# Ledger of designs, part 312: peptides against a protein of PDB entry 8HF1

Target 1, 320 residues: chain A of PDB entry 8HF1
Amino acid sequence: NVMLYATKPTEVMVSFPHQEQVLTVTRLISAEIEKFYVSLDLMNIGVQPIRRSKSLQCLRDPSKKSFVKQLFNDFLYQMKEYGIYAASIAIISLIVEFDIKRRQAETLSVKLMHRTALTLCEKIRHLLVQKLQDMTYDDDDDNVNTEEVIMNFSTPKVQRFLMSLKVSFADKDPKDICCLVFVERRYTCKCIYGLLLNYIQSTPELRNVLTPQFMVGRNNISPDFESVLERKWQKSAIQQFRDGNANLMICSSVLEEGIDVQACNHVFILDPVKTFNMYVQSKGRARTTEAKFVLFTADKEREKTIQQIYQYRKAHNDIA

## One batch from the design tools (peptide; made by RFdiffusion4, then SolubleMPNN)

Design b2_p30_3_s1 (from b2_p30_3, 15 letters changed)
Fold by OpenDDE base, seed 5:
Structure b2_p30_3_s1 (fold): chain B 320 residues (1-320), chain A 30 residues (1-30)
Amino acid sequence: as target 1 above (320 residues)
Amino acid sequence: LPPIPETPAIPLDTKENREKFEKALKELFS
């Protein structure tokens, strides 16, 4: 039980200015998604045949419309919380999902719905990529994956996270690094993973130093919803992290007690700590003598965040 | 309980602000 470990990592808070990204492209994308929701609500897809596949997904969304809206709402959240660059990666995951669902559609109406969603995702991708290219002064380098482009099109939170990684790990031995990154949402794991791959590849001091991996916590995915591929990926990702073939792991939930992960020297909480259990379990992974437990907070939420962490520290000391 | 060490909530718009923030990070991660 991670709760029973009196870990005393050095807690650090990284504060950032609350900047509302008032980008015209972000407003345009949001407006296109809202227009799509109006059109989606008007679509008559009929009564969908309950696929006898015991996938509880068919039970939760008989219209399959709520799932489409959920994916776009999760995309809008990622664009707001992590920035345009992260959104350009996140939209690819929607394209893949809607193309699979389009091909697997049992009715022409459902096929058309997923095709319309896919066409919107492609339009959004073009708007994002065009905006990323507008800052590349070099006409010839179609490479929107530079350190500068990533930094300029990331939120103040993500910029500080990337700088914290660079300061913490530049020119270190990969074997001396055991880093966890916690995020709130499952889709953020893959998005931040893709962002980190591009950032590490564009940052010489982190090349061959950081090898990221991601996993989605089992608690967020009923075993019945996990594809065999997703379960295989999670097992492989955990094994790579245990074997030291990956030294940074991105997680959407605290690794439950059943995932024995080695003692980590760095734990980053990229999103707000919402529960005492999350605080204790994530902090309990920072077990090395010089372990760092890093929190991120907007300036406007600073006082509330600090008060909450002091309450969690007190409650943890009362049980430890 | 000891206070949580914290970086300043400064913008990263200028080179000077980036260098100041990087210095503050180095001091916290040392």
Scores: peptide ipSAE 0.597, ipTM 0.953, DockQ to the pose 0.874
Fold by OpenDDE base, seed 3:
Structure b2_p30_3_s1 (fold): chain B 320 residues (1-320), chain A 30 residues (1-30)
Amino acid sequence: as target 1 above (320 residues)
Amino acid sequence: LPPIPETPAIPLDTKENREKFEKALKELFS
């Protein structure tokens, strides 16, 4: 019954040029990861003991190699979709994860595999940081976090997202802001969070206005693999957002069903809307009278995106 | 169905294009 009187948010579409800015550094990084995959396929890590989790679902524990490839594929996606600056933050998360797995390795062969992955991540980090520094006159690591560097090394999508935040929230009262940012992938939440922290710190008009948090989806697949630290952090982040101590929440699509969050005045969909359920659930969070539901589209995908949104609008009106 | 309000796909390479895009954003978020 609460669905009947929901003020329909104003839908806004932010279009951007499809620029394949293929930087030499991104080609080099992609080629190094491809070489690493060939090396990884040749590694003999032995027969991994199938840890029978006591729960009846034989979740095929993804092979330790498949997990390593997934992390690098997610990194390559983030570098392509969000840019080099976002990639410099994303690579740190891979370093942390591979170091944990290296320390938890039960065999020397698995330990060596994770060590080789770490060595590649450090090389990638160096290449990314060096490229960010090429635009700074000062060799100081702290100088790479300027508004200018963030904007210049972000994709056209991310540039327009950051400008949309600046225009929407510059010099506003933090209490009047309740913003959700939806992303497709779990690792993107943390990457965009780190980017936003640096952008807000470098943008005077957003300092003390925006306080971001991120929420990583519960991997419903294995509650046992959620670190106690991740669960504590998720609870804290949600509570801070409910209490108004955080006014911008970055979340993955997996959370759309489980976020018991207050009515938001802004909902940004940073990644393409792939399903009708995602459209309804994310749009259903924009419940204030002046609420904005903001979509991003490349010019090349504009017509397809518009047609898809009109289909979703029609289907939603036929159910309501 | 009302058309979706849209920003033009303007490149952000020039100061003029940035200012034009910011103006278009302000009009959409007003």
Scores: peptide ipSAE 0.594, ipTM 0.952, DockQ to the pose 0.870
Fold by OpenDDE base, seed 2:
Structure b2_p30_3_s1 (fold): chain B 320 residues (1-320), chain A 30 residues (1-30)
Amino acid sequence: as target 1 above (320 residues)
Amino acid sequence: LPPIPETPAIPLDTKENREKFEKALKELFS
């Protein structure tokens, strides 16, 4: 497609200090998850009947211990990369997932495993919400969804991302906005979506300006495990973005799978660009004359990130 | 290749630092 070669969006890099918010709550949560893994390894869940799903590549049966550990590891990643506010949203997705699996459990042992995971998620949720409340100065304002709380409990990367959105879109016409936000992990899409909903609602200059939506990447795991609801949601989300009913789309590696998303004026890469294909495809969506392609980097990774982007620019020019 | 325009890696701990960073963002997005 000749248009991929012609687009020279303005590249911008947003650098941030590598400050790990060393919160006691994050250490407590990590320790509780590690204790749970020890307990999980000791659980006898029995031999699950091998449902012969034709896809040999169903490496991670969602009923297996490994899948439970994956969800908690993805949660720990989100808490580290995006902060405890984002984690308070991410934990709800785990609660929903484990409650569904608990109800669908074919054995008492698997039901108990998912119940134990769910109990841990509720404990984690309580610890996170309590920590968000401890910074609300007003004893009576149970509203943890203020701009200040979101900013204070977000990582330096997310703080700068939110400020970049505010600066880019404050008081603009919603029709003039077509924004993509790329994240590495599918679970991050929902987490950042929930965070953005609350941030937009708490930020007057973005109210009625930004309407976010998210696309969950196709699970490389059997399309049979994608709930009919998730597939319907994905189709609806893409359609809303095409129709202009949503003007900001959060997506993972979905564009690698040939989802035709419209030309955008803003592309934010919230996570590191790991592949040349991701660089070309994401940058190739920034097609308007004044399109911005925004990267985020920690100060410690700045030189490496710059070198990698220059290599990708060179390689892209050599094929163009 | 032209250098990538970049914001400084300043802390956002103070109001002054937030305003300085916001100004730097406005200059890059203009």
Scores: peptide ipSAE 0.593, ipTM 0.953, DockQ to the pose 0.864
Fold by OpenDDE base, seed 1:
Structure b2_p30_3_s1 (fold): chain B 320 residues (1-320), chain A 30 residues (1-30)
Amino acid sequence: as target 1 above (320 residues)
Amino acid sequence: LPPIPETPAIPLDTKENREKFEKALKELFS
């Protein structure tokens, strides 16, 4: 029962200035997505054959357009919250998803809808990569994955997260590291994982120190959309983290499902703590007094965040 | 309840600000 352990970790707040990155490229991408939504609403995808399986009843025609919009809305959120470098990774996940949906399309109209979405994602990817390349002075070094590019094209939150990892784990023994990173959204896990792989590879002090993995929570909307591959990946990632073959795990809400992960010495909450359960469960993974429980907050939301954490601390102490 | 130790919300636009922030991080993670 994770609730019964008096969580003794040291809580730390990392504050950052609220910057609305008003990049021309982000405005252009948002405008292209909005134009695509208008086009998508005009698309006649016909009446889809109702598959008689109870689980697929949720996939009525409006749900297919809605799902496409949800993925682009999640991308726009990631671009805003994590920056254009993270967005360049996040768009790949959309490309993969729309290519799968295009191949699985039962009708030509649905196939064309997913193809149009895919073409937009490829255009967005090109715009993002081109913007990342604008900072590479050397025409010959096509490597947009430098520490400098990652840092400059990340939001203030992500910059501080990366610096916190560097400060926390530089020159440490990989065996002594047990780190959890909590994010709110499923797609953010993959995005931050890809960002961390590139950052670790570009940062000599973290090379061979940090081995990241990610675990995505069950999709509450449709457990049937969890591919057998995703379930295998989750089991493998958990096992690698238990065996010490991975020492940093990125999670979205997975601890609600009672996944027993070892006690961690670092817990990073990259996104706002929205629920008391998330607070208790994430903090309950940091079991020692030496363990760090790190929160990130925009300066404008600092007071609200601190008050919320004090309420959660009080509520936790009243139950313990 | 004890206050939550925190870093200053300084920009990371300059080398000096980055070094100052890194120092503040080291103090909090010590």
Scores: peptide ipSAE 0.589, ipTM 0.951, DockQ to the pose 0.864

Design b2_p30_3_s2 (from b2_p30_3, 12 letters changed)
Fold by OpenDDE base, seed 3:
Structure b2_p30_3_s2 (fold): chain B 320 residues (1-320), chain A 30 residues (1-30)
Amino acid sequence: as target 1 above (320 residues)
Amino acid sequence: LPPIPEVSPLPLDTEENRKEIEKQLKELFS
């Protein structure tokens, strides 16, 4: 009966102001993506042969256009939820994915579609980087990866998350740290990982303290080769975290699929807890005596979030 | 049910607010 003596983690709520910092650059980028969607809908890419993968699950291969729109919608979400600094990292992932899809294109029309998407991503990247540089008074220091730039161009949620990490882990022994960061979306894992690498490198108190890693969910839509590389990378990332070579793991729903991750002393839920299962599973990873389970909420959603957490606490106590 | 310990939604517009948030975070993570 190992369940009975699980020390319940201390739940902590970090509230932040709901700032609609609508930068002119974010409006411009959104408008350029909307124009691109109109153009994309007008593109004749022909009838693509449905590659029936022989494996039993008829995963409806999303239309090649729908996949392009999904990636840009995920980017827009990340820009809104995490800020323009995170967006500058996220756009690089889109560039890489569209370049792969461009090279794998079986038709000239599909190749052209992915090329047009790439051109838009390069324009977006330039707009984001230019805006990050506008705060650097020194024209010569191309280094947009300072603590100040990261903080100023992050959303209040991300600012509070970074402050929570700094306060929690400054000057601690790396061996005493076992931290999980849960995010909703697969692409957010890599984006927040890149942000954390730059933040840790710019923050002396964290440079030799935090070693981040990320875990990306299995993409069932990935070609067999991408699935092998992703599986190898996932195994390596998990092993590094188990061996203590990484002490902070960013993950999405991958941990729900039964990946055995060690007991953690800190669990950060960066995105809203949408389900009771997510609450129980993520909280169930905070198993040390002094474990913290940290939630983030906008002030506007605070009351609703608190009520939902009390409902989940009650339901969890009724099952335990 | 015990209340959830909370950090106040203070803006990061002043050094005073920043220090207060850092203090509240330190108290919760200590």
Scores: peptide ipSAE 0.581, ipTM 0.948, DockQ to the pose 0.860
Fold by OpenDDE base, seed 4:
Structure b2_p30_3_s2 (fold): chain B 320 residues (1-320), chain A 30 residues (1-30)
Amino acid sequence: as target 1 above (320 residues)
Amino acid sequence: LPPIPEVSPLPLDTEENRKEIEKQLKELFS
């Protein structure tokens, strides 16, 4: 048994300055969401019938208020971690989700709750888009989707990621590119996907070079809430990536779910590697010596991140 | 353990810093 010494990928760490985007708009949005939570807690939506799904463990919040708060908390996280531009894409996903839930509402009170959430999302979207427009010097081109706007309204992490993509893939043959991008949160996949679509369209050197897809992990918490459409999308996205019709895949928790993804030349980890399992599985997708395993770290967390990666390397070498 | 190659945490506030980061990225991704 020739244990094929799995050629260890080249590990790369991209450090970025920790900048808290202290924008007035982000404070205003946070305050509006907090005000909405107070209002949401006062809403009487009645007792919803507990659909006894067989999995005992998900105490479906009979109020559905917890889910509304979760979506806004995930939005606030994305705004903080990825920036205002990413937030402008993320809010669209909330709008779509609250509109679906508004239509599916079994009661007038639940319908009103989702309508109120939707109204807040539209206000947030307007505030974000207005802020993106304030930096477009050309009055005539309302196109907030320029490379410059995307870069200026992204966090240092996202800026470094986009620069890394541009440097790595500018004017390359799309067939030679196989890239994975790992993110921690499910909703981040779609947000970064939308950001990348706009960035690639605005960046001539990446047009027709990068074709992104995203895959959202199965929400183990609520498999019943995964629409048949979402499951079809996941399968289609994976297949497109396997067939080479997409050459960049954004994913969360995919490897933990046993989703078979091909070997990749580039693996980007946008969020901190929190577990040894994530480290081994994500790194194990970069199977050549020429393959790059890229980590992003804030300057303040650099030492901690390095120590953690060295611990994971040691642990991996002790098992191999 | 071999050191991890790193890009410096320079701010993207100047064209000089941008070019330096791009250079460091090119060196790491070449």
Scores: peptide ipSAE 0.583, ipTM 0.948, DockQ to the pose 0.864
Fold by OpenDDE base, seed 5:
Structure b2_p30_3_s2 (fold): chain B 320 residues (1-320), chain A 30 residues (1-30)
Amino acid sequence: as target 1 above (320 residues)
Amino acid sequence: LPPIPEVSPLPLDTEENRKEIEKQLKELFS
């Protein structure tokens, strides 16, 4: 029971300015996705055979259109919340997913739908990479992965998170680090993981210090092959983190489901704490001596966040 | 309840602001 851990971590709040990214490229991408939704709604893909996988009646959208829209909506969320650089990584996951679905398509109409989605993702990727290259003098793709480009094309939240990592872990012994990073959405885990890999590789003080991993929640939507691969990945990632082969774990609410990890010295909550359970479970992982529990908040949400944390602290003290 | 230690929401638009944020982060994370 994570609630009963006596070790009270130091709570830290990192406030950041609320900046709406008023970039022309983000507006163009949003407009292209909206145009695609209009086109997608007009696509006749027929009645798809309900593959009754025996187990979970997850309402597979019989049209598969809602799933396509969900992936693009999740991408738009990531672009807004984490920035253009994070979006350039997130779009690759969509490309991979739509390519798989294109190949697995049972009908020509569904194949065409996924092909159209894939073509849009490739266009979006090009627009993002081109914008990242505007700051680089050299046309080489490797030049977009610099610390400067990552920082400049990240949201204030992500900038403060990266700065917090650099300050916390620069030139430390990797063995002394046990860090959790909580994000709200499972797709954000991969995006932030890719961002961190590039950031760590571009930051000399972190290259041999931080070894990130990510843990994605079970995909209830594709129970068969993806669930086995995802479960194997989760087990491997957790094992690497337990063995000290990884010292930073990016995770979503999966740790609330009773995944036991070692006591951590740092817990970063990158997204808002929405529930008391999330607060207790995540804070209960910061249980080493001098452990830190770090929250990120926009300036406009600061007062609301502080009041919510005080309520959670009170409720936690009444139970513990 | 003790106040939550906080880093100020300064923009990263100036070197001065960057240094101040780095200082505040060091004070909280060291």
Scores: peptide ipSAE 0.578, ipTM 0.947, DockQ to the pose 0.852
Fold by OpenDDE base, seed 2:
Structure b2_p30_3_s2 (fold): chain B 320 residues (1-320), chain A 30 residues (1-30)
Amino acid sequence: as target 1 above (320 residues)
Amino acid sequence: LPPIPEVSPLPLDTEENRKEIEKQLKELFS
């Protein structure tokens, strides 16, 4: 019933140039990760006890090595898709994760594996921070969080996203804002959240306007791996957004998991819409009068993206 | 179906291009 009478949001497409920021630092980092993978494959971590999780469906990645590789692959994706500034934030999440796993290691070999991964993360962090500092006149770490540094070291997609936020929300009343930002990957939520905190703090027009929060999707692999802390954070984040203590929520495809998010006036889809369900659910959150549903596309993918959106619009009208 | 309103994929290499993008964004988000 409520979906049938909802005012259709205005769809907006923000196109950006597909510029691969070919930085020497990104090539160096990628090469260091590849060298690490070779070393990781040679590490003898012993036979890990197969803890049979009772739920047959959760293929626990039985290899502690493949989990390490997954985290670095997700980092490489974030560096490519969002830029080196976002990567400098993303690497901290890896550092925290590997330090926890190092401390929880039941064997010396597993402890050493996570220590080696952690050492690589610290090296990557240093390389990223050093590159951010090359644009600052002062050697102080605090100077890397300027609007200029964030913009210059973000991908064209992220630049257009930040500009869209600034234009949309500059000097507005915080109570009139209910914004969702959808990203594909759960790890991107924290990365974009950290980037937005720094961007908002560096942008006077947004400092007292936007209060971001993030929601990490349930780990489809095992609810048992969601730390009690992560589950508490998710509940708190949703509650803050419902109570109006946060007015911008960054989420992955969490809406598919039945998380009830309020009706919003802005919905940003930062990553490509890959499924009809994602399109319907995310667009279905833009329910207020004058709601905006904003899509981002590279220029090279523009035609394909537009065709896909028209197909989704047609399919949605046929079922509505 | 109505065309999707769009911002042009101008590079952020000049202040002129930046201002044009900001203008187009303002027109779409107004």
Scores: peptide ipSAE 0.574, ipTM 0.946, DockQ to the pose 0.860

